# Peptides against a protein of PDB entry 5HB3, part 24

Target 1, 150 residues: chain A of PDB entry 5HB3
Amino acid sequence: RQMQDRCMSEYNQRIRNAPEGSIDPFRMACYKIIGRCDLSNRSLDGLQTDVNDWIWLQFNLARETDRSLELAGESYGLAELQASIREIGLKHFPKTAAEDTNGSFGMFFYLQILAGMFEQAIAYLYPFSYVDAVHFAIALTYYGLLRPVD

## One batch from the design tools (peptide; made by RFdiffusion4, then SolubleMPNN)

Design b1_p11_6_s4 (from b1_p11_6, 8 letters changed)
Fold by OpenDDE base, seed 5:
Structure b1_p11_6_s4 (fold): chain B 150 residues (1-150), chain A 11 residues (1-11)
Amino acid sequence: as target 1 above (150 residues)
Amino acid sequence: SILKKLHEKLS
């Protein structure tokens, strides 16, 4: 708790008071990760990041704790993470095979799997790759992760 | 690419 408080304090102080261009983005990233600072902005500002970096950050920031018990003013749990993935999917990934020109469907499938959105992931993958969707469905069912739909 | 735009938005 003390470390988190210090990280949050330093993070806020630097954002407010540091001269333009003087902020070390790596240091700020450390504060964000450790202190869960500014959970409304779940990105690493000033760093070149990819989707893997982003999803890694989301999972690191996600907590299933009561908002009142968190040092951060915001709550961010699995439900919010899943919601974010849904939103990203709607905005940045193909909805149908006909829309997919670059094969990016696999990344969105991957994100959904990571977030435990198994039914949605299989449903999404099915029109892009039937064979893969069936194989994943079998595997997920075997491990009791996929709920059978009536 | 969409992925590049996503990366830019998430960076």
Scores: peptide ipSAE 0.012, ipTM 0.438, DockQ to the pose 0.493
Fold by OpenDDE base, seed 1:
Structure b1_p11_6_s4 (fold): chain B 150 residues (1-150), chain A 11 residues (1-11)
Amino acid sequence: as target 1 above (150 residues)
Amino acid sequence: SILKKLHEKLS
């Protein structure tokens, strides 16, 4: 708790008082990751990141907490992460094979799998690659992660 | 690229 409070204090102080261009983005990233600072902004400003970095950050920031104990905008759990992935999917990924011009369907499938959205992931993948969808479905079912319908 | 679009949304 003390460390988190210190991270939060330093983060806020730098955001508010640091001269323009003087902020070390790596230091700020450390504060955000360790201190879970400013959960309304779940990105690493000033750093070159990819989708893997983003999803890793989301999982590190996500916590299952009682919403009643958190300030508005600071609640971020698995449900919120899943909602974010769903939103990203709707806006930035192909919905059908006909819309897939760059083969990006696999990335969205991957994000859904990471977020535990197994049924949605399989359903999404099936029209793009039924073979892969079947293989993943078998594996997920074997591990008890997929709820099959008879 | 899809990654660029994603980053634009996530930034």
Scores: peptide ipSAE 0.012, ipTM 0.440, DockQ to the pose 0.581
Fold by OpenDDE base, seed 4:
Structure b1_p11_6_s4 (fold): chain B 150 residues (1-150), chain A 11 residues (1-11)
Amino acid sequence: as target 1 above (150 residues)
Amino acid sequence: SILKKLHEKLS
């Protein structure tokens, strides 16, 4: 708790007072990760990150907390993470097999699985790879994780 | 934690 408060203080101080161009993005990233600073911005500014970095960050920042105790915009749990994955899916991943040029559908499927979005993951995968979707559906059903939606 | 919630969902 004390460490988190210190990280937040340093983060805010640097954001407000650092000369232009003097902010070390890696240092700021450390503060963000450790201190969960500025949860409204769940990205690492000034760093080139990939989808793996992004999802790693999301899981590190996400906490199940009492929303009533958090400042507005500071609440970030599983539901918000799932919403973010949906949003990213709509923006950055193919919606149909015809749109898939590089096989990136598998990554979005993976992200949905990681976030526990099993029904959506299977529904998404099905038109891209029937066989894989069926195999995952069988496994998820076996564990009672798949809930069919009409 | 979110991990706990995920584990609960997966259990």
Scores: peptide ipSAE 0.018, ipTM 0.480, DockQ to the pose 0.027
Fold by OpenDDE base, seed 2:
Structure b1_p11_6_s4 (fold): chain B 150 residues (1-150), chain A 11 residues (1-11)
Amino acid sequence: as target 1 above (150 residues)
Amino acid sequence: SILKKLHEKLS
């Protein structure tokens, strides 16, 4: 808790008072990750990141805690992460096979699987690759992760 | 963490 409070304090101080262009993006990233600072901005500003970096950050920031005890005054758990993945899917990934030019459907499928959105992931994959969707559905059912009746 | 729980569930 003491470390988290210090990270939050330093993060806020630098954001407010640092001279223009003097902010070290790596230092700010450390404060964000360790202190869970500014959860409304779940990105690493000033750094070149990819989808893997993004999803890694989301899982590191996400916590299943009592919302009343959140020090940051912000709640970010699995439900919020899943909502973010749905949103990014709507904006940045193909909705149909006809829209897929780069094979990016696989990445969105992967993100949904990581977030435990198994039924949605299978439903999404099905029109792109029937065979793969069936294989994943069998595997997920075997592990009791797929709930087809829900 | 959520990630750890998910990995355990998928293992």
Scores: peptide ipSAE 0.011, ipTM 0.433, DockQ to the pose 0.031

Design b1_p11_7_s1 (from b1_p11_7, 5 letters changed)
Fold by OpenDDE base, seed 4:
Structure b1_p11_7_s1 (fold): chain B 150 residues (1-150), chain A 11 residues (1-11)
Amino acid sequence: as target 1 above (150 residues)
Amino acid sequence: KLDELLDKINS
């Protein structure tokens, strides 16, 4: 608690009082990750990030909060992350092979797999790459992660 | 924003 309170205090003080551009982005990232400061903003401003960095951050910020401990704040867990990935898919990724101009379907498949959206991931991949979808389905089934659709 | 990340991936 004391460490978190210190992080929050320092984070708020720096955001309010530090000259623009004077704050070390890595330090701010530490406050975000360790101190869980300003969880409404789930990005690392001022850092060069990729999709791997983004998804890593999302998992670090996501907590299975016991609903009993959910104070009045917005909860961010796996379900919210999965919802975000679904929304991203609808907005930014091809829905059909005909819409795929850049081969970006693989990235969306990857994000879904990381988020544990296995059935949806396989269903999504299937029209783009039948062979890959079957291979992943076999592997996921072997590890008990995919429920066979009857 | 994820949009910026996606733009980088598609570039």
Scores: peptide ipSAE 0.069, ipTM 0.798, DockQ to the pose 0.558
Fold by OpenDDE base, seed 1:
Structure b1_p11_7_s1 (fold): chain B 150 residues (1-150), chain A 11 residues (1-11)
Amino acid sequence: as target 1 above (150 residues)
Amino acid sequence: KLDELLDKINS
């Protein structure tokens, strides 16, 4: 608790009072990740990041909470992350093979797999690459992560 | 930010 309070105090002080361009983005990232400061903002300002950094951050910030809190939008857990990935998919990734011009379908498949959206990931991948979809389906089934239907 | 990143990936 004492550490958390200190992190919150320092984070708030820096956001409010630091001169423009003087904030160490790595320190702010530490407050975000370790101190769990300002979890409504799940980004790292002033840092060059990629999709892997983004997804890593989301998992680190996400916490399993009671459904009541999740429904109220007061918490960020796996369900919210999965919802975010679905929205990202709808907005930024091809829905059909005909829409795929650069092979970006693989990235969305990857994000879904990381988020435990296995059935959806396989279903999504299949029209793009049936071979890959079958291989992943076999593997996921072997590990008990995919429930095959007869 | 994420939108920008995704745009880069899709380019």
Scores: peptide ipSAE 0.070, ipTM 0.797, DockQ to the pose 0.805
Fold by OpenDDE base, seed 3:
Structure b1_p11_7_s1 (fold): chain B 150 residues (1-150), chain A 11 residues (1-11)
Amino acid sequence: as target 1 above (150 residues)
Amino acid sequence: KLDELLDKINS
């Protein structure tokens, strides 16, 4: 679309030519979200962001595309988001209750649930909180979201 | 990326 082409042109021009600190970070965020400019960079520079802002952005940028229609460009969908969450979990979150010093296990459980990683989320939560894991497992099973363990 | 955010939180 003509609008997307204009957004891309303005985005690229500002990144290359604008003096440091002169770019409105909110305007750049609009180019990212609405114009889908520079999707390889899934962050908002110059803004105060937290984990909730990050996950919201990832879901907004992710698309369920028919792979058959995608040109050889970078695809970003649910599978790529799930892979990113898994990688973040390996790097930044406790693997066992013994490693948990600040209670951050709950945040990683939350991210996995949002991304539809239900079996992995329950398996992860179980050693940290047995009662919570059982409650979530019952609920997810009732709605057909959790597959029975063989 | 979230990695950078988490690195800042953990620092």
Scores: peptide ipSAE 0.057, ipTM 0.786, DockQ to the pose 0.412
Fold by OpenDDE base, seed 5:
Order: sequence, then structure tokens, then C-alpha cells
Structure b1_p11_7_s1 (fold): chain B 150 residues (1-150), chain A 11 residues (1-11)
Amino acid sequence: as target 1 above (150 residues)
Amino acid sequence: KLDELLDKINS
């Protein structure tokens, strides 16, 4: 708790008071990841990142239950991450094969699988690739990960 | 932020 409070204090001080361009983005990333500072902003500003970096960060920041030493205001769960992925899908990814201009449907399928959204991932993939959807459905069922759809 | 990442993916 004391260490976390110190990290938050230093993080907030740097964000608010540091001269422009003087903030080390890697140091700020350490405060966010290790110190869990300012989890309302779940991004790493000033760093070159990709989708894998983004999803890795989301999982590292996610917690199902708060620890005794964790601040309630710095809580972010898997459910919120799944909700974020749903919103990303609605905004940025094709809903049908006719909308698919870049072949990006596979990336959204990938993100849903990583987040444990197996039923939704299969349902999404089906209109783009029937064969792949069936293959993944069989595999997920074999491992007990796919539940009956209502 | 995420938009920039997605733009990179879709480029």
C-alpha cells in the first residue's frame, strides 16, 4: 500500500508538473504496470505499440478481485476488457464479408479468442469462413471451452 | 490511440 501510494504520487506529479517533453515514457509505463497508476488511462503514451502490446497491457491491468492493498479506484476486470473488445468490434471491424475490405476479420476473431469470448468468436467467424469456424468450434468443444448457444 | 493501432493493422 505505501509503495503504491508513492508510485501514484510520483506519477501524478510528473503528469501534471513535468516540463513538456521531459517525461520518460518508459518510466511512466512502469508506474502504470507495476504501480497500477491511473488505470482510467489504459494506454502507453509516447511508446510505439501494436495490437499485441495493447492486449498484453489490458490483461496485465485486469483483476477479477481487488487485493487488500489495491485501491478500489484502480480496479479493472476481465468483464470490462470483454466489453471493450465488443465495442472495438462494433466500431472498427467488419460485420459481414461484404464489409471486409482489408481481411481484418481475423484480428477481431483473435482478440475475442484471447479474451475468452469463444461463443461470440465462432459466431463472428462463421460468415467469413465456414470451414475455419467449424474447425475452431470442434477444437473448443474438445477442450470444454465452447458452451451451447441459446 | 487504439484507432492508430487499428489503422496500422488495416494498412
Scores: peptide ipSAE 0.071, ipTM 0.801, DockQ to the pose 0.592

Design b1_p11_7_s2 (from b1_p11_7, 4 letters changed)
Fold by OpenDDE base, seed 5:
Structure b1_p11_7_s2 (fold): chain B 150 residues (1-150), chain A 11 residues (1-11)
Amino acid sequence: as target 1 above (150 residues)
Amino acid sequence: KLDKLFEEINK
């Protein structure tokens, strides 16, 4: 708690008072990740990031409400992440095989699997790769992660 | 910001 308060104070001071471009982006990232500062902004400004960095950050920032002593306005959990992934899918990934121009469907499948969206992931993959979808479905079912539809 | 990240994936 003391560390969090200190981080919050320092973060706020720097964001308000530091000249533009003078703040170390890595330091600010530390305040966000460790100090949980400004969780409404779930990105790392001033850093070169990829999708792996993004998804890592999302999981890092995600907390279960039952364990969170955080301010209500800064609550972010798996459900919110799943919602974000759904939105990303609708905006940025092919919906059908006919729309697929670069094979990016695999990335969206991957993101859904990471977020525990197993049924949706399989359903999404099916029209792109029947064989792969069936294999993943079998495996997920075996481990009790997928509920077969009657 | 997020849009830009995923636009790059689709290139």
Scores: peptide ipSAE 0.236, ipTM 0.842, DockQ to the pose 0.850
Fold by OpenDDE base, seed 2:
Structure b1_p11_7_s2 (fold): chain B 150 residues (1-150), chain A 11 residues (1-11)
Amino acid sequence: as target 1 above (150 residues)
Amino acid sequence: KLDKLFEEINK
């Protein structure tokens, strides 16, 4: 708690008082990741990041919040991450094989799998690669992660 | 910001 409070204080002080561009982005990233400061902003400003960095950050920031803490307004858990991935999918990834120009469907499938969106991931993959979808479905079912719809 | 990140993937 003391460390978190100190991180929050330093984070807030730097955001408010530091000249623009003078803040070490890595330090700010540390405050966000370790101190969980300003979780409403789940991006690392001033750093060049890729999708892997983004998803890593999301998982690190996401906490299994007890439902009781959801009332506190700053709950970011798996459900919120899944919602974000759904939104990203709708905006940035092909919905059908006909829309796929660059083979980016695989990345969205990957993100869905990482986020535990197994049924949706398989359903999404199927029109792009039915063989792969079936293979993944079998594997996920074997591990009890996919529930066949009756 | 997220949009920019994923726009790069689709190029």
Scores: peptide ipSAE 0.237, ipTM 0.840, DockQ to the pose 0.812
Fold by OpenDDE base, seed 1:
Structure b1_p11_7_s2 (fold): chain B 150 residues (1-150), chain A 11 residues (1-11)
Amino acid sequence: as target 1 above (150 residues)
Amino acid sequence: KLDKLFEEINK
């Protein structure tokens, strides 16, 4: 905890007092990931990132721990991540095959799978790609991640 | 920022 407190102190000090453009974004990223600083801001400022970087960060920040042990406002778990994925899906990804212009449905399927939203992922994929949905459903069922229907 | 990220993917 002492290390975390030090990270938090340094992180806050740098955000408040550092001249514009002088902050090392990689160092700030370390404070966020290792020190769990400012979890309300789940992005890496000053770094060019893609979706893979984003989802990696979300998983690193998400914890299935007792929220009472965390700093006020700094709680983030799998449920919150899943909620974020749902919101992203509603806003940025096609809901039907008719809305799909660039094949981006696969990315949203991928994000849902990573977040453990297996039933929703399969249901979403099915109208876009029947074959892929069936194959994933079989695999997920085999590993006990999807419940078969009798 | 997040919106921009996903908008770019959908181009």
Scores: peptide ipSAE 0.235, ipTM 0.840, DockQ to the pose 0.883
Fold by OpenDDE base, seed 3:
Structure b1_p11_7_s2 (fold): chain B 150 residues (1-150), chain A 11 residues (1-11)
Amino acid sequence: as target 1 above (150 residues)
Amino acid sequence: KLDKLFEEINK
């Protein structure tokens, strides 16, 4: 708790008082990941990041904890991540094969699989690639991650 | 920021 309080204090002080461009982005990342400071902002400013970096960060910040013990602004679990992935899908990825221009459907399928959204991932992939969807469905079913319809 | 990240994927 003492370490967390110190991290929070330093984080807040730097965000409010540090001259522009003087903050070490890697130090700020440490406050975010280790100190769990300002979890409502799940991004790393001042760092060049891609989608893999983003999803890695989301999983590191997400915790399966008793929500009653966490502050409302600091509660972030798998359910919240899944909701974020769903929203991203609605905004940024093709809904049908006819809308697909660059093959980005594969990235959204990937994100859903990582987030454990198996049924939704297979349903999404099916109209883009029937063969791949069937093969993934077989594998997921074998490991008990997908329940087939009786 | 998040929107920008995914807009770049769809270019």
Scores: peptide ipSAE 0.232, ipTM 0.839, DockQ to the pose 0.802

Design b1_p11_7_s3 (from b1_p11_7, 6 letters changed)
Fold by OpenDDE base, seed 1:
Order: C-alpha cells, then sequence, then structure tokens
Structure b1_p11_7_s3 (fold): chain B 150 residues (1-150), chain A 11 residues (1-11)
C-alpha cells in the first residue's frame, strides 16, 4: 500500500508539475503498469507502440476484481476488455468478406482469440476463411475452449 | 491512440 501510494503521488506530481517534454515516458509507463496509476487512461503517451503493445497493456492492466473494492475510474477487467474489443471490431474491422480490402480480418480474429472470445472469433473468421475457422475450431475444441454444438 | 494504430494497419 505504501508503495502504491508513493507511485500514485509521484505519477500525479509528474503529470501536473513536470515541464512539457521533460517526462520520461518509460518511467510513466512503469507507474502505469507496476504502480497501477491512472488506470482510466490505458495508453502509454510518448511511446511508439503497436497493436501487440496495446493488447499486452490491456491484459496487464485488467484485473478480475470486485468493482466495489476499486474506485469507479480504476475498474477494468476482462469483461471491459472484451467490450473494448467488440467496439474496436465494429469501428475498424470489416464486417463481411465484401468489406475486406486489406485482409485485416485476421487481426480482429487475433484480438478476439487473445481476449478469450473464442466462439465469436470463430464465427467472425468463418466467412473470411472457412478453412482457417475449421482448423481453429478443432484446436479450440480439443483444448476445451470451444463448446461444439451437435 | 489505438484508433490511429488501427488506421495504420488498415492503410
Amino acid sequence: as target 1 above (150 residues)
Amino acid sequence: KLDQLLEQINS
């Protein structure tokens, strides 16, 4: 608790009082990831990141905890992450094969798989690549992650 | 930020 409070204090102090451009983005990232500071902002400012970095961060920040024990702005679990993935899908990824111009469907499939949205991921992939969907469905079923229907 | 990243991927 003392460490958490210290991290929070230092994080807030730097955000509020540091001269523009003087903040070490890696230090701020450490406060975010390790210190769990300002979890309402789930981004790393001043760092070049990609989608893999983003999803890694989301998983590290997400906690399966009772919301009653956390501040409203600090509550973020798997359900919220899954909701975010759904929203991202609706906004940025093709809904059908006809809309797929860049082959980006695979990225959205990947994000859904990482987030444990297995049934939705397979259902999404199928119209784009039935072969891949079948292969993944078999594998997921084998590992008990997908529930087959008779 | 993610929106920007996704835009880059889809470009």
Scores: peptide ipSAE 0.115, ipTM 0.821, DockQ to the pose 0.692
Fold by OpenDDE base, seed 5:
Structure b1_p11_7_s3 (fold): chain B 150 residues (1-150), chain A 11 residues (1-11)
Amino acid sequence: as target 1 above (150 residues)
Amino acid sequence: KLDQLLEQINS
């Protein structure tokens, strides 16, 4: 689209040529989200964000079908997002109840559920909260979202 | 950047 080409051009010009500190971070966010500019950088610099903002951005930038005319030539889909969630899980979240100091296991469970990683989410939750894991497993099974585990 | 967000959660 001509609009997307213009957005990309303006984005590239600003990121390279604008004086330091003069770039409006909200404008740059618009170029990223609407214009799909520089999708290799899936963050919003200069903005106050939380985990919900991060995950929202990831889903908005993700594309499942290759057929969309990606002018940037960058591909990012659900599979890549799921891989990212696995990686952050390994780095930032407790593996066992013994490692849990602040109850952050719930956030990782939440991220896995949002990304459709249902089997992994239940398996992760189980050692932290048996009751909750069983309840979620029942619900996910009811809706046909949970597959039998090996 | 995500690391910073996650550090806040785990702090």
Scores: peptide ipSAE 0.121, ipTM 0.820, DockQ to the pose 0.835; fails the geometry check
Fold by OpenDDE base, seed 3:
Structure b1_p11_7_s3 (fold): chain B 150 residues (1-150), chain A 11 residues (1-11)
Amino acid sequence: as target 1 above (150 residues)
Amino acid sequence: KLDQLLEQINS
């Protein structure tokens, strides 16, 4: 508790009072990840990041907290992450093979698999790559992660 | 930020 309060105080002080460009972005990242400061902003400013960095950050910030102890407004878990991935898919990724110009469907499939959205991932992949979808479906079924539709 | 990253992927 004392460490979290100190991290929050330092984080807020730096955001408000530090001259532009004087804040160490890595220190701010530590406050975000370890101190869980400002969880409403799930991004790292001042750092060059890619999609892998983004998804890693989301998983680190997500907690399976018992709903009873977290204030409803600050809870970020797997369900919220899955909702975010779904929203990203609707906005930024091709819905059909005909819309695919850059082969970006694979990245969205990857994000869905990481988030445990197995049925949706296979259903999405199928029209882009039948062979890959079947192979993943067999593997996921074998490990009990994909429920066959009866 | 994610939107910017995704724009780069689709670009």
Scores: peptide ipSAE 0.119, ipTM 0.823, DockQ to the pose 0.766
Fold by OpenDDE base, seed 4:
Structure b1_p11_7_s3 (fold): chain B 150 residues (1-150), chain A 11 residues (1-11)
Amino acid sequence: as target 1 above (150 residues)
Amino acid sequence: KLDQLLEQINS
């Protein structure tokens, strides 16, 4: 608690008082990750990041909020992350094989798998790659992660 | 924004 309070204080002070561009983006990242500062902004400004970095950050920032904490403010957990991934899928990824020009379906499949959206991931992958979808379905079922669709 | 990251993946 003391560390978090210190991080929050330093974060706020730096955002308000530091000249633009003078703040070490890695330091700001540390405040965000460790101090959980400004969780409404789930991005790392001033850093070159990829999708792997993004998803890593989302998981680190996501917390299982005890229902008791839901009263106190914006909760960001797995459910919210999954909702974000769904939204991203609708906006930025091909819905059908005919729309797939760059093979980006694999990335969306990957994001869904990481977020534990196994059934949706398999269903999504199936029209793009039947063989891969079946293989993943078998593997996920073996590990008890896939619920058989009736 | 993830949108920018996704644009990079799709280029």
Scores: peptide ipSAE 0.127, ipTM 0.822, DockQ to the pose 0.635

Design b1_p11_8_s1 (from b1_p11_8, 7 letters changed)
Fold by OpenDDE base, seed 2:
Structure b1_p11_8_s1 (fold): chain B 150 residues (1-150), chain A 11 residues (1-11)
Amino acid sequence: as target 1 above (150 residues)
Amino acid sequence: SELEKLLESLR
C-alpha cells in the first residue's frame, strides 16, 4: 500500500509538473504497471508498441473484481477485456473471407483465444479455415475449454 | 483504444 501510494503521488506529480517531452515513457509505464496508476488510460503513450504489447498490458491491468466492487467506476477485468476485443473485432477485422485482404483474421482469432473467448474464436475461424478451426476445436475440447453444445 | 490506433496504422 505504501509503495502504491508513492507511485500514485509520483505519477500525478510528473503528469502535472513535468515539462512537455521530459517525461520518460518507460518510467510512466512502470508506474502504470506496478503502481496501477491511471487505469482508465490503458495505453503506453510515447512508446512504440504492437498488438502483443497491448494485449500483455491489458492482462496485467485486468483484475478479478469482486462483484461488490463492480459498482466502482474503475473495474477492469476479463469481462471488460472481452468486450473490448469484441468491439475491436467488429470495427477492424474481416467478418467474412471475402473481406479478408491481408490475412488479418488470424490476429483476431488469436486475441479471442487469449481472452478466453473460445467458442466465439472457433466460430469466427471456421469460415476462414475449416481445417484449422476443427483442429483448434479438438484441442480446446481435449483441455476442457470448449463445451460441446448439447 | 491503442489497439485500434495500431490496427489503423497497419492499413
Scores: peptide ipSAE 0.123, ipTM 0.820, DockQ to the pose 0.159
Fold by OpenDDE base, seed 3:
Structure b1_p11_8_s1 (fold): chain B 150 residues (1-150), chain A 11 residues (1-11)
Amino acid sequence: as target 1 above (150 residues)
Amino acid sequence: SELEKLLESLR
């Protein structure tokens, strides 16, 4: 608790008082990841990040907390991450093969699989690649991760 | 989100 309080104090002080360009973005990342500072902002400013970095950060920040103990506004778990991925999918990824110009459907499939959205991932992939969807469906079913529709 | 910004740049 003392360490967290210190991290929060230093984080806030640096954000407010540090001259522009003087803040070490890696130090700020440490405050975010280890100190859990400013969890409302789940991004790393000043760093060149890709989608893999983003998803890694989301999983590290997400906690399996008992819903009963966390104030609803500060809770970030798997369900919230899944909701975010769903929203991103609706805004930024093709819904049909006809809309796919850059082959980006694979990235959205990847994000859904990582987030445990297996049924949705297979359903999404099917119109883009029938063979791949069937292969993943078989594998996921074998491991008990995909529930066949009765 | 940072991801949204990244994806917007890809469009």
Scores: peptide ipSAE 0.121, ipTM 0.818, DockQ to the pose 0.158
Fold by OpenDDE base, seed 4:
Structure b1_p11_8_s1 (fold): chain B 150 residues (1-150), chain A 11 residues (1-11)
Amino acid sequence: as target 1 above (150 residues)
Amino acid sequence: SELEKLLESLR
């Protein structure tokens, strides 16, 4: 806890006081990841990141904790991550095969699977690739992870 | 890029 407090202090000081352009984004990332600073901002500013980086960060930040127990009074868990994935799906990924120009549907499927959104993932994949959707559905069902909405 | 838009939306 003491370490976290120090991280928070340093993070806040740098954010507020550092000259523009002088902040090492990697250091700030460390504060965020290790110190759990400013969890309301779950991005790595100033870094070139991709979807894998983003999802990695989300999982690292996600905790099954009560907000009241967090130092900063912030809570981020799997449910919030799932909500975020749902939201980005609505905004940035194709809804139908007709909208898919670059095959990005697979990425969204992947994200949903990682986040444990199995039913939604299968439902999403189905119109793009019937065979793949069925394949995954079988596997997920076998492991008791899929709850069909029949 | 699409990725950039995605990342921006996640902030």
Scores: peptide ipSAE 0.074, ipTM 0.807, DockQ to the pose 0.429
Fold by OpenDDE base, seed 1:
Structure b1_p11_8_s1 (fold): chain B 150 residues (1-150), chain A 11 residues (1-11)
Amino acid sequence: as target 1 above (150 residues)
Amino acid sequence: SELEKLLESLR
């Protein structure tokens, strides 16, 4: 807790008082990842990141804890991550094969799989790639992650 | 979100 408090203090101080452009983004990232500072902002400003970095960060910050035990703004779990992925999907990914112009359906499938949204992922993939959907369904079923329907 | 920005930049 002492370390957490120090991290929080340093993080807040830097955000508020540091001259513009003087903040080391890697240091700030450390405060966020290790110190769990400012979990309401789940981004790494000043760093070049990609989708893999984003999803990695989300999982590292996510905790399966009761909100009642955490301070306001610091509660983020798997459910919230899944909700975020759903929202992103609705806004930025094709809903049907006809809407797919750049083959981005695979990325959304990937994100859903990582977030444990297996049934939804398979259902989503099926109209885009039948073969892939079947293969993943078989694999997920084998590992007990997908419930087959008779 | 950051992801949204990234996805937009990739289009």
Scores: peptide ipSAE 0.118, ipTM 0.818, DockQ to the pose 0.161

